Peptides against a protein of PDB entry 5Z08. Designs and how they scored, part 48

Target 1, 168 residues: chain A of PDB entry 5Z08
Amino acid sequence: RQKDEWAKKTSSLMKQLDWFIGEHLGAMLAAEELGGPVVGELMEIDPDDLSAGFNAHGKLKKATSQPDLDRRQRRIDDIWGPQDEQGQAHKRKRGADEALAASAEMRDLIEQLMNKLVEAGGDNSATYVEIPRESAAARFLVRSKVAMFHPNDARRLRLVDFGRDLDD
Target 2, 222 residues: chain B of PDB entry 5Z08
Amino acid sequence: GLPRLIDAIEEASKIPAKRRQTPIKPTIEKLTTHLYTHGASPDSLLRLADLLTLRNHLDQASLAAITRNLYPSSTVSDEVVLRFIGALGHGQLKPTLALQALFLRWLVMVYHLLENPGVLGQVYGVLFDLLDTAAIRPQLCHLLALVTRRKHVRPFRIQAILTLSRQTGGDPNLTGLLRVFKNYYPEIIVGDATKGRASAFKHPDPQWRQHLDEIQQRRSEA

## One batch from the design tools (peptide; aimed at target 2 Q122)

Design b2_p19_1_s2 (made by RFdiffusion4, then SolubleMPNN; from b2_p19_1, 13 letters changed)
Fold by OpenDDE base, seed 4:
Structure b2_p19_1_s2 (fold): chain B 168 residues (1-168), chain C 222 residues (1-222), chain A 19 residues (1-19)
Amino acid sequence: as target 1 above (168 residues)
Amino acid sequence: as target 2 above (222 residues)
Amino acid sequence: STIRQLIEEISELIAKALK
């Protein structure tokens, strides 16, 4: 009974986290990956704004100034998409795809971090996930004090042991 | 010290093996032992990068041994990185493809110690254009997996990898790189073009990593 | 208990980082 309740509560919490990642955090992470503001500086990012891209100062570029990004998306759409509708739909789709990618990366990273913690069986050295790149997701987790990099290897990330660090 | 060992090897590298008065192997062994124990400073790394990348009279076994023991004691400069990148590809003046694979492996293993990881992003095109070179492809894909950012994931590169994947019968390293690209463009269908299992791009040498960590820890205590 | 606590802590820390 308690294990089942725990499993249900854990599942519910995971669903809530998954929802939050998909609905809010993914767009912010995508903005950071595009050279936009760091997550937390801009809370409301429209996927349409993501498609416009960011300047060197992390400010939204006006939609008119990114012919090269539109050309890039068009080429991806030319390779993978039917010749569907023009510029604004492609921009919205791109922003949505970027937010989706960032959401998927964050979800996968959290899952890997949690799985490694469980698999480690209390061995802190075994709790590290090897990350393929420094991502907005990884940086966000570190800034949020959810995760920490290995002191000597920035490709190794682990969850902060909230249980042990509180007892010391 | 390390500088004197490098001096001796630099001098010997200018002379064909048959014309050397003294065998270089004992000096190479001293160098590799020193590198294993203490690592290489940024200045020493640059000198060693030149020895490894420039055409000289050093034998391939010696060059490989130096590369396998090329532990940075500190950071890796852009200049060192660029020496290794410049040594890649085909040409009579370039190192062997086997040695190039070791350089790429080294860059993967020291990526977290680069003073400016962005330097590899600047030469991304050069790296990407070498994917057709089968001998270096595994390590090249791994390095590209680390270096790839959204700005690099271009339609022409997606298509190039897909084409090359078909031509290679689904090289797992190319599939792995496509998976990295998919993190930026979820619409990329990896499975339809690639029958192969994706490479996970695991650290190529855990023991080397552990030893590097020990060398790097000694720096933080000094 | 540990996974739940972890998820709760992650969620809380994310929420704090966004305030």
Scores: peptide ipSAE 0.079, ipTM 0.276, DockQ to the pose 0.061
OpenDDE base, seeds 1, 2, 3, 5: peptide ipSAE 0.075, 0.083, 0.080, 0.079; ipTM 0.275, 0.325, 0.295, 0.264; seeds 2, 3 fail the geometry check

Design b2_p19_1_s3 (made by RFdiffusion4, then SolubleMPNN; from b2_p19_1, 11 letters changed)
Fold by OpenDDE base, seed 5:
Structure b2_p19_1_s3 (fold): chain B 168 residues (1-168), chain C 222 residues (1-222), chain A 19 residues (1-19)
Amino acid sequence: as target 1 above (168 residues)
Amino acid sequence: as target 2 above (222 residues)
Amino acid sequence: SEVRRLLEQISELIAKAQK
């Protein structure tokens, strides 16, 4: 009974988190990855705004496309590349794709962090997830004080143990 | 005079050291002494830039000595700048990374003498893409810190520096460059991975600066 | 804020389930 209640409650919270990531956070994280405003300063970013690009003031600029840079840099350059009519539709689609990608990355990272927390059985040394890159997702979790980097290795991220910090 | 010294070095540079009839070192010493005393004219700078950047038979110590004494007596042309920029990166025909670091240091020290500082802004992408090259990164970050304008601070470059900063364990020069970027985009959060000290990008050689100023003053009196 | 709240609650639940 208690395990079932725990499982139901955890599932409900995960669904709420997943919804929040998909509806709100994904676009903001995508904006940050695309060198827009950092998550927490903007309340709402329209995916369409993500596609239009941000100027040096964090405002939407007309995007200039350069082709050969890394796929994400191309994404940035195309999201931030010139708004021709056909370019706008491609930009909107690309902005949406980046928001989806950012959402997926955040979901996956949270899942890994939670799984490691469960597997570690209270061993803080075993709770670290290896991250391939410092993503907007990882940075957001650290800024939000829900995750922390390993003191000696910024490639290792763990959830903050909220259960222990109250008793110490 | 300086042109005759350059002529002698140019001719010697075409010949392998083992096949030279005369030792080049005394001529290099005369050249560096002349450069230290009088500086180099724009025309001489261009010729010296070619000697420094093009593959030839000059030894690395000689090339480094010339670079360390490469005081402009006047301005630095776009053509001279572009010779040094074109010499950067990896490749069999490129100068050594150690020499490239000296070129970047030189560009930092003469930045205020460029005829058109905007030329470096035009090649900003080329410079930025070399940040992964550890051997030149300190001087490259310093140069980029001088050159960076709002138009160069792009999302992808912000992310690239953040990624590289993490990969390097928080290189102070990258953190310094991010601080420059933050002047244009205050919303840039230097992530926890960049908690290191930032470079202040101080002048790399105060004595060289003072001597350059003395050479430049002599021109204004003539 | 909301993400933090949710993650805190989940983490607390995980910690309680391991006790």
Scores: peptide ipSAE 0.096, ipTM 0.284, DockQ to the pose 0.177
OpenDDE base, seeds 1, 2, 3, 4: peptide ipSAE 0.084, 0.059, 0.092, 0.095; ipTM 0.273, 0.313, 0.386, 0.301; seed 3 fails the geometry check

Design b2_p19_1_s4 (made by RFdiffusion4, then SolubleMPNN; from b2_p19_1, 13 letters changed)
Fold by OpenDDE base, seed 1:
Structure b2_p19_1_s4 (fold): chain B 168 residues (1-168), chain C 222 residues (1-222), chain A 19 residues (1-19)
Amino acid sequence: as target 1 above (168 residues)
Amino acid sequence: as target 2 above (222 residues)
Amino acid sequence: SPIRELLEQISELIAKYLK
């Protein structure tokens, strides 16, 4: 019973995270990788946009978020796009491809971090994931205080153990 | 006059210090005194730029003393600017990084006297690529803060500053330069790593500025 | 951030599951 409730809750949270990555975060991470604005702690992601995505029962409301991705992508293109229509179209396509790539990288990184946390069984030394590069995804997780680098090795990243800090 | 002093120093610069018949220090002192009193004409300024930037047998103290007294009496030509820019970076034939920092400081202090300020914008990439050189970074960021226009603020340069800022532990000069970039693109979110104290890029030497203004005023009265 | 809260909740759930 408790394991089934945990599995359902975890699955719900993962779906929410996947939505957030795909609909909001991926484009911003792609912008950072392309040398755009850094995704700050104060992404006023309108809690209402994220909360509007979550009904009181944890169901993702399909927020009509297509317009917001297009607006953000347009904003990236408006900031960095050539003024020429052809240049804007090519940049929009490139930006969309980069957003998908950034979303995939973030998903994979989070999955690896979570898997290592589960596999470690409480051993903090075993919770580190080796990262091939300092990506916008990795930096975002560290800035958000969700992940931390190994103190002696910036290629090793782990999730912050929020469960231990509550028992201390 | 100043041309004769430069002639004597140019000839002495070709000869190793141990083989000089006469000490160069008294001639350097006469030159620096003359520069302090009258400044350098455009022609003299070019000749002095060559002495400062080209490999010769002058000692570092003499080169630094000339640079500290390098008051333009009029304008600064593109050719003079390009001599100093060409002297920047790493290489066996280039001036020391300490002297390069003095050149960058000088360019900051005489920026308003450039015949064509746009010349620095043309070499913006050369300047920007030297930001990793810690010894010249403070003055380089200050110069870039003056030179930066919208056309220079590109995604790859934003990312380069952010990366370098992280690698340097948030150098306040890089944060200051990033704030200049933010004036052109307010959407640049400078993450917490850049919430640090930014340099305000104040004039590096107010006394030097005042003395320069006095030299420049004498020209307007003549 | 909502992501932080989400990841905190996931991490807490993982920690509770491992206990």
Scores: peptide ipSAE 0.081, ipTM 0.262, DockQ to the pose 0.152
OpenDDE base, seeds 2, 3, 4, 5: peptide ipSAE 0.059, 0.067, 0.053, 0.047; ipTM 0.261, 0.272, 0.254, 0.249

Design b2_p19_2 (made by RFdiffusion4)
Pose (drawn by RFdiffusion4):
Formats: C-alpha cells, sequence, structure tokens
Structure b2_p19_2 (pose): chain A 102 residues (1-31, 98-168), chain B 214 residues (1-190, 199-222), chain P 19 residues (1-19)
C-alpha cells in the first residue's frame, strides 16, 4: 500500500516543523525561547490530535488554554487555529485535512 | 546593455539617496526605456524581482516605474513568482502594499508566461489567507480566480470567503471568486475578471513575438 | 493523508506568518 509514505512524509514534516518552531519561532515569541518552543509544539500536537479524534463531531475539537497564551494568539493570527466564539479559552484547528472528495 | 544598468541600480540600491555620487533617476529611466523596448530576460527578471522585493534604499517612484515596465521576454520562473508571493502582506521585510498590488496585477498579466503555473497552486493558501487585506484584495481575487482548481475549494475556504463577503458588505471581487468556487462545487450558495490593462497586454504580445524568430 | 494535509498547511502558513 501507499500508506506508510503518507506516514513517512508526515513524520518527516513533523520534524521539519519542530525544527522551525525551535530555531525561529520560539525566539520571536520571546520578544525564554526554549520555553516558548515547547509550549507551541505541545499546543499544536494537542490541537492536531483532537481534530481527527472528533472525525465528524465538529463541536468536540476545543482545547483548554491559559488566559494570555501567546501561542494561541499567534496560531489564530496565522489562521491555523480559531477561538471558540462564546469564550476564548478553548481553541480548535482550522481543519485543513477535511476535503469533500478526500 | 541591460545587465550593466541593473549592476548600477543594484549598487545604488545599497546606499542612501543623499550619499549617492549621482542622481539615480537618469539611470532608472534608461532601465525603464530598455525594458519597454526589449523586455526582461529570465535572469534579468530574477535580479529585478530581488530589487523590487528586498528592503533597499530605492524610492517608491523608481520601484513602481520598474514594475510597470517589467515586460518579460520569454518566460517567468518559479524563482521570480515565489519572490513576489513572499513579498505579500504585512511585515518589516515586505514592500509597501501599493507595490504589492502592482506585483499581483503583474502576475495576472504574465500568468500565461509562467514556466510552471502550478507553483501558484502550491502556495494557494498563502494567497488565500491574505484576502482580508483590503489594499490588495481586488488583485488577489483576480489571481486566485485564475489559480483555483478543484483541490483548492475546501470547506474551510468556502466558509472563510462567505464570512468575509458578509463582513465587508459584499465585495464584488469576493463574489467573483466565489463564482469560480461554484464552478467546481455547484452545491455552494451563489466581476468576471477582465485584463487590468489592455495596452500593456498588447505591448507584451509585441515583445513576445520575437520568440518565433531565429 | 488527512493528517499530512493538516500538517503541511500548518507548516506553510506558519512560515508565511513568520515571514
Amino acid sequence: RQKDEWAKKTSSLMKQLDWFIGEHLGAMLAAEALAASAEMRDLIEQLMNKLVEAGGDNSATYVEIPRESAAARFLVRSKVAMFHPNDARRLRLVDFGRDLDD
Amino acid sequence: GLPRLIDAIEEASKIPAKRRQTPIKPTIEKLTTHLYTHGASPDSLLRLADLLTLRNHLDQASLAAITRNLYPSSTVSDEVVLRFIGALGHGQLKPTLALQALFLRWLVMVYHLLENPGVLGQVYGVLFDLLDTAAIRPQLCHLLALVTRRKHVRPFRIQAILTLSRQTGGDPNLTGLLRVFKNYYPEIIVSAFKHPDPQWRQHLDEIQQRRSEA
Amino acid sequence: SRRYRNLEEITQRLKAAYA
């Protein structure tokens, strides 16, 4: 099957993203850098792992967030995540993976 | 003759205007004239794109003059296209929004000359996420309309464009893009973009006809 | 494949936002 290539590609891309977060983004977020990288990654991992866990239930894809988390602000500003309209302490990913003809 | 002019503009591009031993306006005009007559080669286009895209000491009027006369001889590379794509939106590394509108207008006018038009499809999300920026929205919509293929019409983009259409009170450029989206998915709830400058199109065609000569 | 698309779009948009 062609499945593990979609796995190989994902494991490879995950590493490239973590490298980018550690090397470039954490430092930008500081303005320590290491702390910002760890929390951004944890948040993205939590965000992605849940989006698929819901499959169809669009309502269950929110994660609790500290009040003034800069990681969520950046993710919302970069249009990779969205706050819940009723309150801003829960967050969801934009659902890039969903496709009509997937 | 053209590379020598670019070499001069590149050096003047590195130092402030008042420190220049010569005014640059005469040299910018020579470049503009040469580009009008002969077009820009693939390599010259790349160098010009760097000058238009990176932060330097060139003034706005000179950059706009260059952009307006950026008729390609032959083809347009991915290297050139991506530099203009990276120049879009807000950020300290990026050019003015006015120049960005000119770049987007230029990409529409030279869309048929890209060596790899699919490259715009590979950055589709970068173009799309910038629709909120009103200063460049009309030009973005026209380019996105040419670039949109079925694989790009995803539910999250459908919803995002509908929300933006409602919040802006109905931008006709957004509804034009939604028309293109509906062509791929008619299930969707319901300006046919014209060429932005016909004279520029005509002048480009004349310059491009030299490719048939040998 | 859905996971890959999510990850790819995140990577591209984060780099674009960073730029």

Design b2_p19_2_s1 (made by RFdiffusion4, then SolubleMPNN; from b2_p19_2, 9 letters changed)
Fold by OpenDDE base, seed 5:
Structure b2_p19_2_s1 (fold): chain B 168 residues (1-168), chain C 222 residues (1-222), chain A 19 residues (1-19)
Amino acid sequence: as target 1 above (168 residues)
Amino acid sequence: as target 2 above (222 residues)
Amino acid sequence: KEKLKTLEEIYQRLLAAYS
């Protein structure tokens, strides 16, 4: 009974995570990969600052204090938003494809991180996943304090040991 | 073409079924077949939204059939969205709650095709205030789950969902929406009433999604 | 139990960073 309830809860939570990644996070990660706003950074993007576009470094010029998530979503919508009808369809399709790719990458990376943690059996050296690139997904996991890079190798990512942080 | 089919249905919609010289069903079938094959342009979507949302003499089965085949061939305008939102709720001039549930389901399924997704955020309060309507609640919660941003997660709305969840015996859709709210405010204490099953808000119709994608692809090639 | 706790923590941290 308890194991079945646990399995059901785990499955339910996985479905929620998949939904969150697919419906919300994937598009934002894709926008970051395309030079859009960084996910989870406190960027107050003024709508007027959005009109100023991204500089060549993907930064809006004036960093002000409180992150308006709505402005960020609008910026994502502007990045992914249609310009003209034909360019719009292609841009939307490309945007959707990039969002799907980012979602898949995030999901796969989480799964690999969890699997490596289980396989390592407590050996911290064996918990690292090799990442082919520093993706928006990988960076977001680190910013989220879900994962950390190896101190000497940015191509190695491991899950944060939540057991230590929860008991302290 | 599609415009001529819409014209015929618009004219028929003005006349009670008993007074029609010709059965409308064959024309509805032609329309739904056309929509299934080619989708609806933005202009056609607006006209169809009016047929679906305004009081007329079309039967519920025909309206439901049109809604189930309402594939956008392109984008969905704010005007189209607002027609469907304006059709929600209780009132003698409103569509049936069953049809409203189909509209909400449609909005969920075409959310990624909205010209301005922010339009739904602007009407968030209107949508939220309908959560007490049990017949549309499942689809409404799903739509709200897509639309919700931090600005919408307010203490009074948190409390409203918690109260409604208790009153409904823990509706899984409300629990699902509360989980979305917790995404923005982790400190939200979801009381014991929400320990129940939450909806995962999965895509309502995978086959419809696949077919929509096929229609959207054909337009990108033309 | 550990997998569930880990998954919960991952989910909560992702959500917190997204907000």
Scores: peptide ipSAE 0.453, ipTM 0.466, DockQ to the pose 0.311
OpenDDE base, seeds 1, 2, 3, 4: peptide ipSAE 0.452, 0.447, 0.454, 0.449; ipTM 0.404, 0.482, 0.521, 0.448; seed 3 fails the geometry check

Design b2_p19_2_s2 (made by RFdiffusion4, then SolubleMPNN; from b2_p19_2, 10 letters changed)
Fold by OpenDDE base, seed 5:
Structure b2_p19_2_s2 (fold): chain B 168 residues (1-168), chain C 222 residues (1-222), chain A 19 residues (1-19)
Amino acid sequence: as target 1 above (168 residues)
Amino acid sequence: as target 2 above (222 residues)
Amino acid sequence: KEKLKTLEEIYQRLLASYR
C-alpha cells in the first residue's frame, strides 16, 4: 500500500515534469540552442552584436562577413527575423521540431541522471552521465543547480546531492 | 545648490536613521532631481562617489536612487572611477552586491566620459578576479568587454573564463567576454562550453544615454 | 521514497530557474 502510494505520487510528479518540459521549458531551450535567450537569464543578447566585436572606442564593429558567423546569424535571423509567410511556416515548424528535440533531450538527461544516482549506491564517482554534447538542457540543469559537471571533464554530468546542504 | 544638498546628506549619513532629527528622503529627492536636471560636476561626483561607496547610514533605496541619477555634467576622473572599483567585492565594509552591480552599470554607461579610460585597464586584474561573483557578473563582463585590450588577453585568463563558463553552465556574459578575447586572438578555440549564446553587451539604458547626451550638450553650449 | 524526493527537488529547482 505505501509503496503503491509512493509510486503513484512519483508517476504524478513525473507527468507534471513532462508537461512542464514539453509546454514551457522545451521551447525556451530550443530558443537558446538557436541563439535565443538563455533559459533563466533574461538577457537582451543579440549574438550579432558580439560577433561584430568592439572597436577601440567600445563601439560595435559592423559584422564582417565571416561565413560561419553569418551562417549562425542567418540561422538566428532565419529563426527570429521577419520572414515571409512561407518562411514563417517553416520557421514555426522548425521551432516546434527543435522544441520537441530539446524537450526529449532534457527528459532523457534527467532520467539518466536519476538512474545513475540510484545505480551508484552512494559512490559519487559512479554517478556521472556521459553527455554527447554540451546542450542547452545540460547547461540549464547546471544553472538551476540540479546537476554539476565533473571538475575535469565537461562531458560528465552528475546530479547534485540534495541531501547535502549547499554550504558544503 | 548641489553642494549644499550633498553637505546635508553627508551629515545625515553619519547618523543612524532612527536618530536623525529630520527625514533625509526629501533631501535625497531634491538631490536626485538636481542631478537629473543638471548632472554632477567632477567635484560633486567625487563627493557622491564617497557617499555611495563608503559605509554610512544611508538606506539602500537612497543609494540606488542617487546612482540611477548620477549623470556627469562633464568628465569622470580617475579618482571617481577608483572609488567605485574599490567598492567592489565581498566584505562587510563593501556596498551590497546589488549596489555594486549598479556601479558597474554606471561605469559602462559613462565609459566614454572617462578622463582616462586606461585607468580601468590598470585595474583589469581586480575586475577580472570578481567574475566568480554571480550577482555582478553581467555588468562586470560588459565593463570588461569595453576595457579589454590585447595585453589583458592572457592564457591564464582564457582558461579562467573557460573554467568558470563550464561551472556556470555557459553564462552568456562569459561567452560574450570570451568572444571579445577571440577578437584579439582568433586562434582561441571557443570550445563546446562556449558554443552557447553570447551577450551582445548592448547599452544598458538607452533613455539614460539620451538624457546624459542632453546634459553633456548643455555644457558644450555654455 | 528517495526517488520522489529527488524528483521533487529537480522539479522545484527547474521551476525556480526557468524565469
Scores: peptide ipSAE 0.529, ipTM 0.454, DockQ to the pose 0.278
OpenDDE base, seeds 1, 2, 3, 4: peptide ipSAE 0.504, 0.525, 0.518, 0.508; ipTM 0.659, 0.478, 0.632, 0.646; seed 1 fails the geometry check

Design b2_p19_2_s3 (made by RFdiffusion4, then SolubleMPNN; from b2_p19_2, 11 letters changed)
Fold by OpenDDE base, seed 3:
Structure b2_p19_2_s3 (fold): chain B 168 residues (1-168), chain C 222 residues (1-222), chain A 19 residues (1-19)
Amino acid sequence: as target 1 above (168 residues)
Amino acid sequence: as target 2 above (222 residues)
Amino acid sequence: AEKLKTLEEIYQRLLYSYS
């Protein structure tokens, strides 16, 4: 009975987590990978900075003196306006594919981190997952205080020990 | 059983409190106790949704007590959802805004039990148009955060949130909803009015969640 | 029990940092 209760609660929570990653977090992580805003940082996007747009280097383009309303409308139109249906479809598809990839990466990282924690049996040295790159997903897990990098190796990631942090 | 309690309350709801032969409070207490212990079946949920959403002679305290104990024992049908959505907004025939906020909170807490979560997406416009109603905005933004898909993120809605955020001095619930929109379109310009703390849209009632899980668990053992 | 507690903590921290 109790074991089945815990299994059901775990399954329910996993579904909620998967939904959150797939529907919300994955797209934000994909945007970060593409040079967009960092997930969870206070996007202090200055309205003046927003009007200028971002250049190819992620830096604000210098605001040319066009009135703020027309620039906002033009930017909304540039985002939503009839760009070539093919170009928009390709951008939407690419964005969807990147969001799916980021969602999968985040999900896989969480699963690997949890599995390594269970397998390590209390040996903290065995709890590290090797990551192929410092992804947006990995960085977000660290910023969220879910995971931490190895002090000497940024390719090694482990779960934060929540049990110790709750008793301290 | 629960159906007989609902029958008694339905009959009492047709009569003004001053004209009732017997006080309804003891029957409401029996109902809420039953709901807390066993939850409500889909059929009972529909009947209770009608009692909660249709104009009747039940007092606000009784309606709130029923809503706070409205634990589904099973799934939540589209029909039940639509009763609660239809009860939202301003009007003489609508429930109070305080009760509407409880309904929205309930929908958030039972979202994972909906037979068809897509039903809320179909009425997205109705929900979105109520964002100017301050009394229900916190729970409404939370529900919209759950319901929003790429198809709902439109330029006019982005602009509406930005405008309303400016008018409200940066309501954190609107900032939270705009962040959800930005997940689908990272290029969305979040102006200074959205600088500030966004709502995390945390579960509104952890104790209610735990009790719901216990009720739902009993169903799977039955 | 430990797995559920860990998952809850992960989920809450992600939600908090996402906001």
Scores: peptide ipSAE 0.507, ipTM 0.502, DockQ to the pose 0.301
OpenDDE base, seeds 1, 2, 4, 5: peptide ipSAE 0.493, 0.503, 0.508, 0.509; ipTM 0.458, 0.472, 0.507, 0.519; seeds 1, 4, 5 fail the geometry check

Design b2_p19_2_s4 (made by RFdiffusion4, then SolubleMPNN; from b2_p19_2, 8 letters changed)
Fold by OpenDDE base, seed 5:
Structure b2_p19_2_s4 (fold): chain B 168 residues (1-168), chain C 222 residues (1-222), chain A 19 residues (1-19)
Amino acid sequence: as target 1 above (168 residues)
Amino acid sequence: as target 2 above (222 residues)
Amino acid sequence: KERLKTLEEIYQRLLAAYS
């Protein structure tokens, strides 16, 4: 009974996590992979720049002279610019596909991290997952303090030991 | 059973409290006890949603008690969701803002049980337009944080949140929602308004969640 | 039990970083 309750709770939580990853994180991670800004990094973006960016009709005003503003503006224009219906549909589809890919990657990373922790049997050196790339998913796990990179190898990621950190 | 309790409450809801032959409170207590123990089926949820959202003679304490014990035993249909969404906002026929806040809180807590989570995305505009209503804003921002997708993040909505954030002195819930927006379009220049404390949109009631999970588990064993 | 706690912590930290 108690084991079954824990299994059910685990399953429920996994479903919630999968939902959260699929419905929220995946799109964000995909945006980051597509060159979008980093999730959770407070880019201090000046409200004046946002206000200057939109006309009364919600159209972006051409930001004038500063080159860094131009890249951002171009990106904003790429996001908010008048895309034809076909371009918007393709962009939406691609965005959905990228979100699915990012969701799958995040889910797989979490699963691998958890599995390695169990397999290591307390050996911290064996808890590292080898990642093929520094993905948005991997970076987000690190920023979230869920995982940490190996100090000498950014391709090795391990789960943070929550048991020790909660007692300290 | 639950249907009979709902029948009794539905009949009582048609009659002003002063004209009722029998106090409704014992029946409400039986209902809430049943809901707490067994949850509500989809059919019962719909009937209860009508009792909660339609103008009737039930007292606010009874409506709040039902809402606080509105554990789904199964899924939540689009129809149930739409009843609660339709009850939001200002109007003489609408529930009190306090009750609306409870409905929004409930939607947050049962979001994972929606048959079609996309239904909330379809009514996103309706929800978003209510952000100026201070009494429901905390729960509304939380729900919007769950519902928001890239398609909903639009320049006019970004600007609306920024404007409202300034007008409210940086409501943490608006800042939290704006962070969610930034996740989809992180180039969103969130000015000094984001230097403020943002709501983390934590689960509103961990005990309620635990109890919901227990009810949902019993269904999987049946 | 430990797996559930780990998942809970992961989920909470992801939510906190998302917010």
Scores: peptide ipSAE 0.470, ipTM 0.500, DockQ to the pose 0.317
OpenDDE base, seeds 1, 2, 3, 4: peptide ipSAE 0.451, 0.464, 0.463, 0.466; ipTM 0.494, 0.494, 0.471, 0.454; seeds 1, 2, 4 fail the geometry check

Design b2_p19_3 (made by RFdiffusion4)
Pose (drawn by RFdiffusion4):
Structure b2_p19_3 (pose): chain A 102 residues (1-31, 98-168), chain B 214 residues (1-190, 199-222), chain P 19 residues (1-19)
Amino acid sequence: RQKDEWAKKTSSLMKQLDWFIGEHLGAMLAAEALAASAEMRDLIEQLMNKLVEAGGDNSATYVEIPRESAAARFLVRSKVAMFHPNDARRLRLVDFGRDLDD
Amino acid sequence: GLPRLIDAIEEASKIPAKRRQTPIKPTIEKLTTHLYTHGASPDSLLRLADLLTLRNHLDQASLAAITRNLYPSSTVSDEVVLRFIGALGHGQLKPTLALQALFLRWLVMVYHLLENPGVLGQVYGVLFDLLDTAAIRPQLCHLLALVTRRKHVRPFRIQAILTLSRQTGGDPNLTGLLRVFKNYYPEIIVSAFKHPDPQWRQHLDEIQQRRSEA
Amino acid sequence: AKRTYLNLREIVMRLYYAL
């Protein structure tokens, strides 16, 4: 099957993203850098792991977030995540993976 | 003759205007004239794109003059196209929004000359996420309309464009893009973009006809 | 796996350009 290539590509891309977060983004968020990288990654991992866990239930894809988390603000500003309209302490990913003809 | 002019504009591009031993306006005009007559080669286009895209000491009027006369001879590379894509939106590394509108207008006018038009499809999200930026929205919509293929019409983009249409009170450029989206998915709830400058199109065609000569 | 890849790719691209 062609499945593990979609796995190989994902494991490879995950590492490239973590490198980018650690090397470039955490430092930008500080303005410590290491702390910002770890929390951004944990948040993205939590966000992604849940979006698929819901499959069809669009309502269950919110994660709890500290009040003034800069990681969520950046993710919302970069249009990779969205706050819940009723309250801003829960967050979901934009669902890039959902496709009509997937 | 053209590379020498670019070499001069590149050096002047590195120092402030008052510290220049010569006014640059006469040299910018020579470049503009040469580009009008002969077009820009693939390599010259790349160098000009760097000058238009990176922060330097060139003034706005000179950059706009260059952009308006950026007729390609032959083709347009991914290296050139991606530099203009990276120049879009807000940020300290990026050019003015006015120049960005000119770059987007230019990409529409030279869309048929790209070596790899699919490259715009590979950055579709970069273009799309910038629709909120009103200063460049009309040009973004036209370019996105040319670039949109079925694989790009995803539910999250359908919803995002509908929300933006409602919040802006109905931008006709957004509804034009939604028309293109509906062509791929008619299930969607319901300006046919014309060429932005016909004289520029005509002048480009004249210059491009030299490719048939040998 | 494909859905995860597409999510991750769009995130990587957008984060790069949003920086």

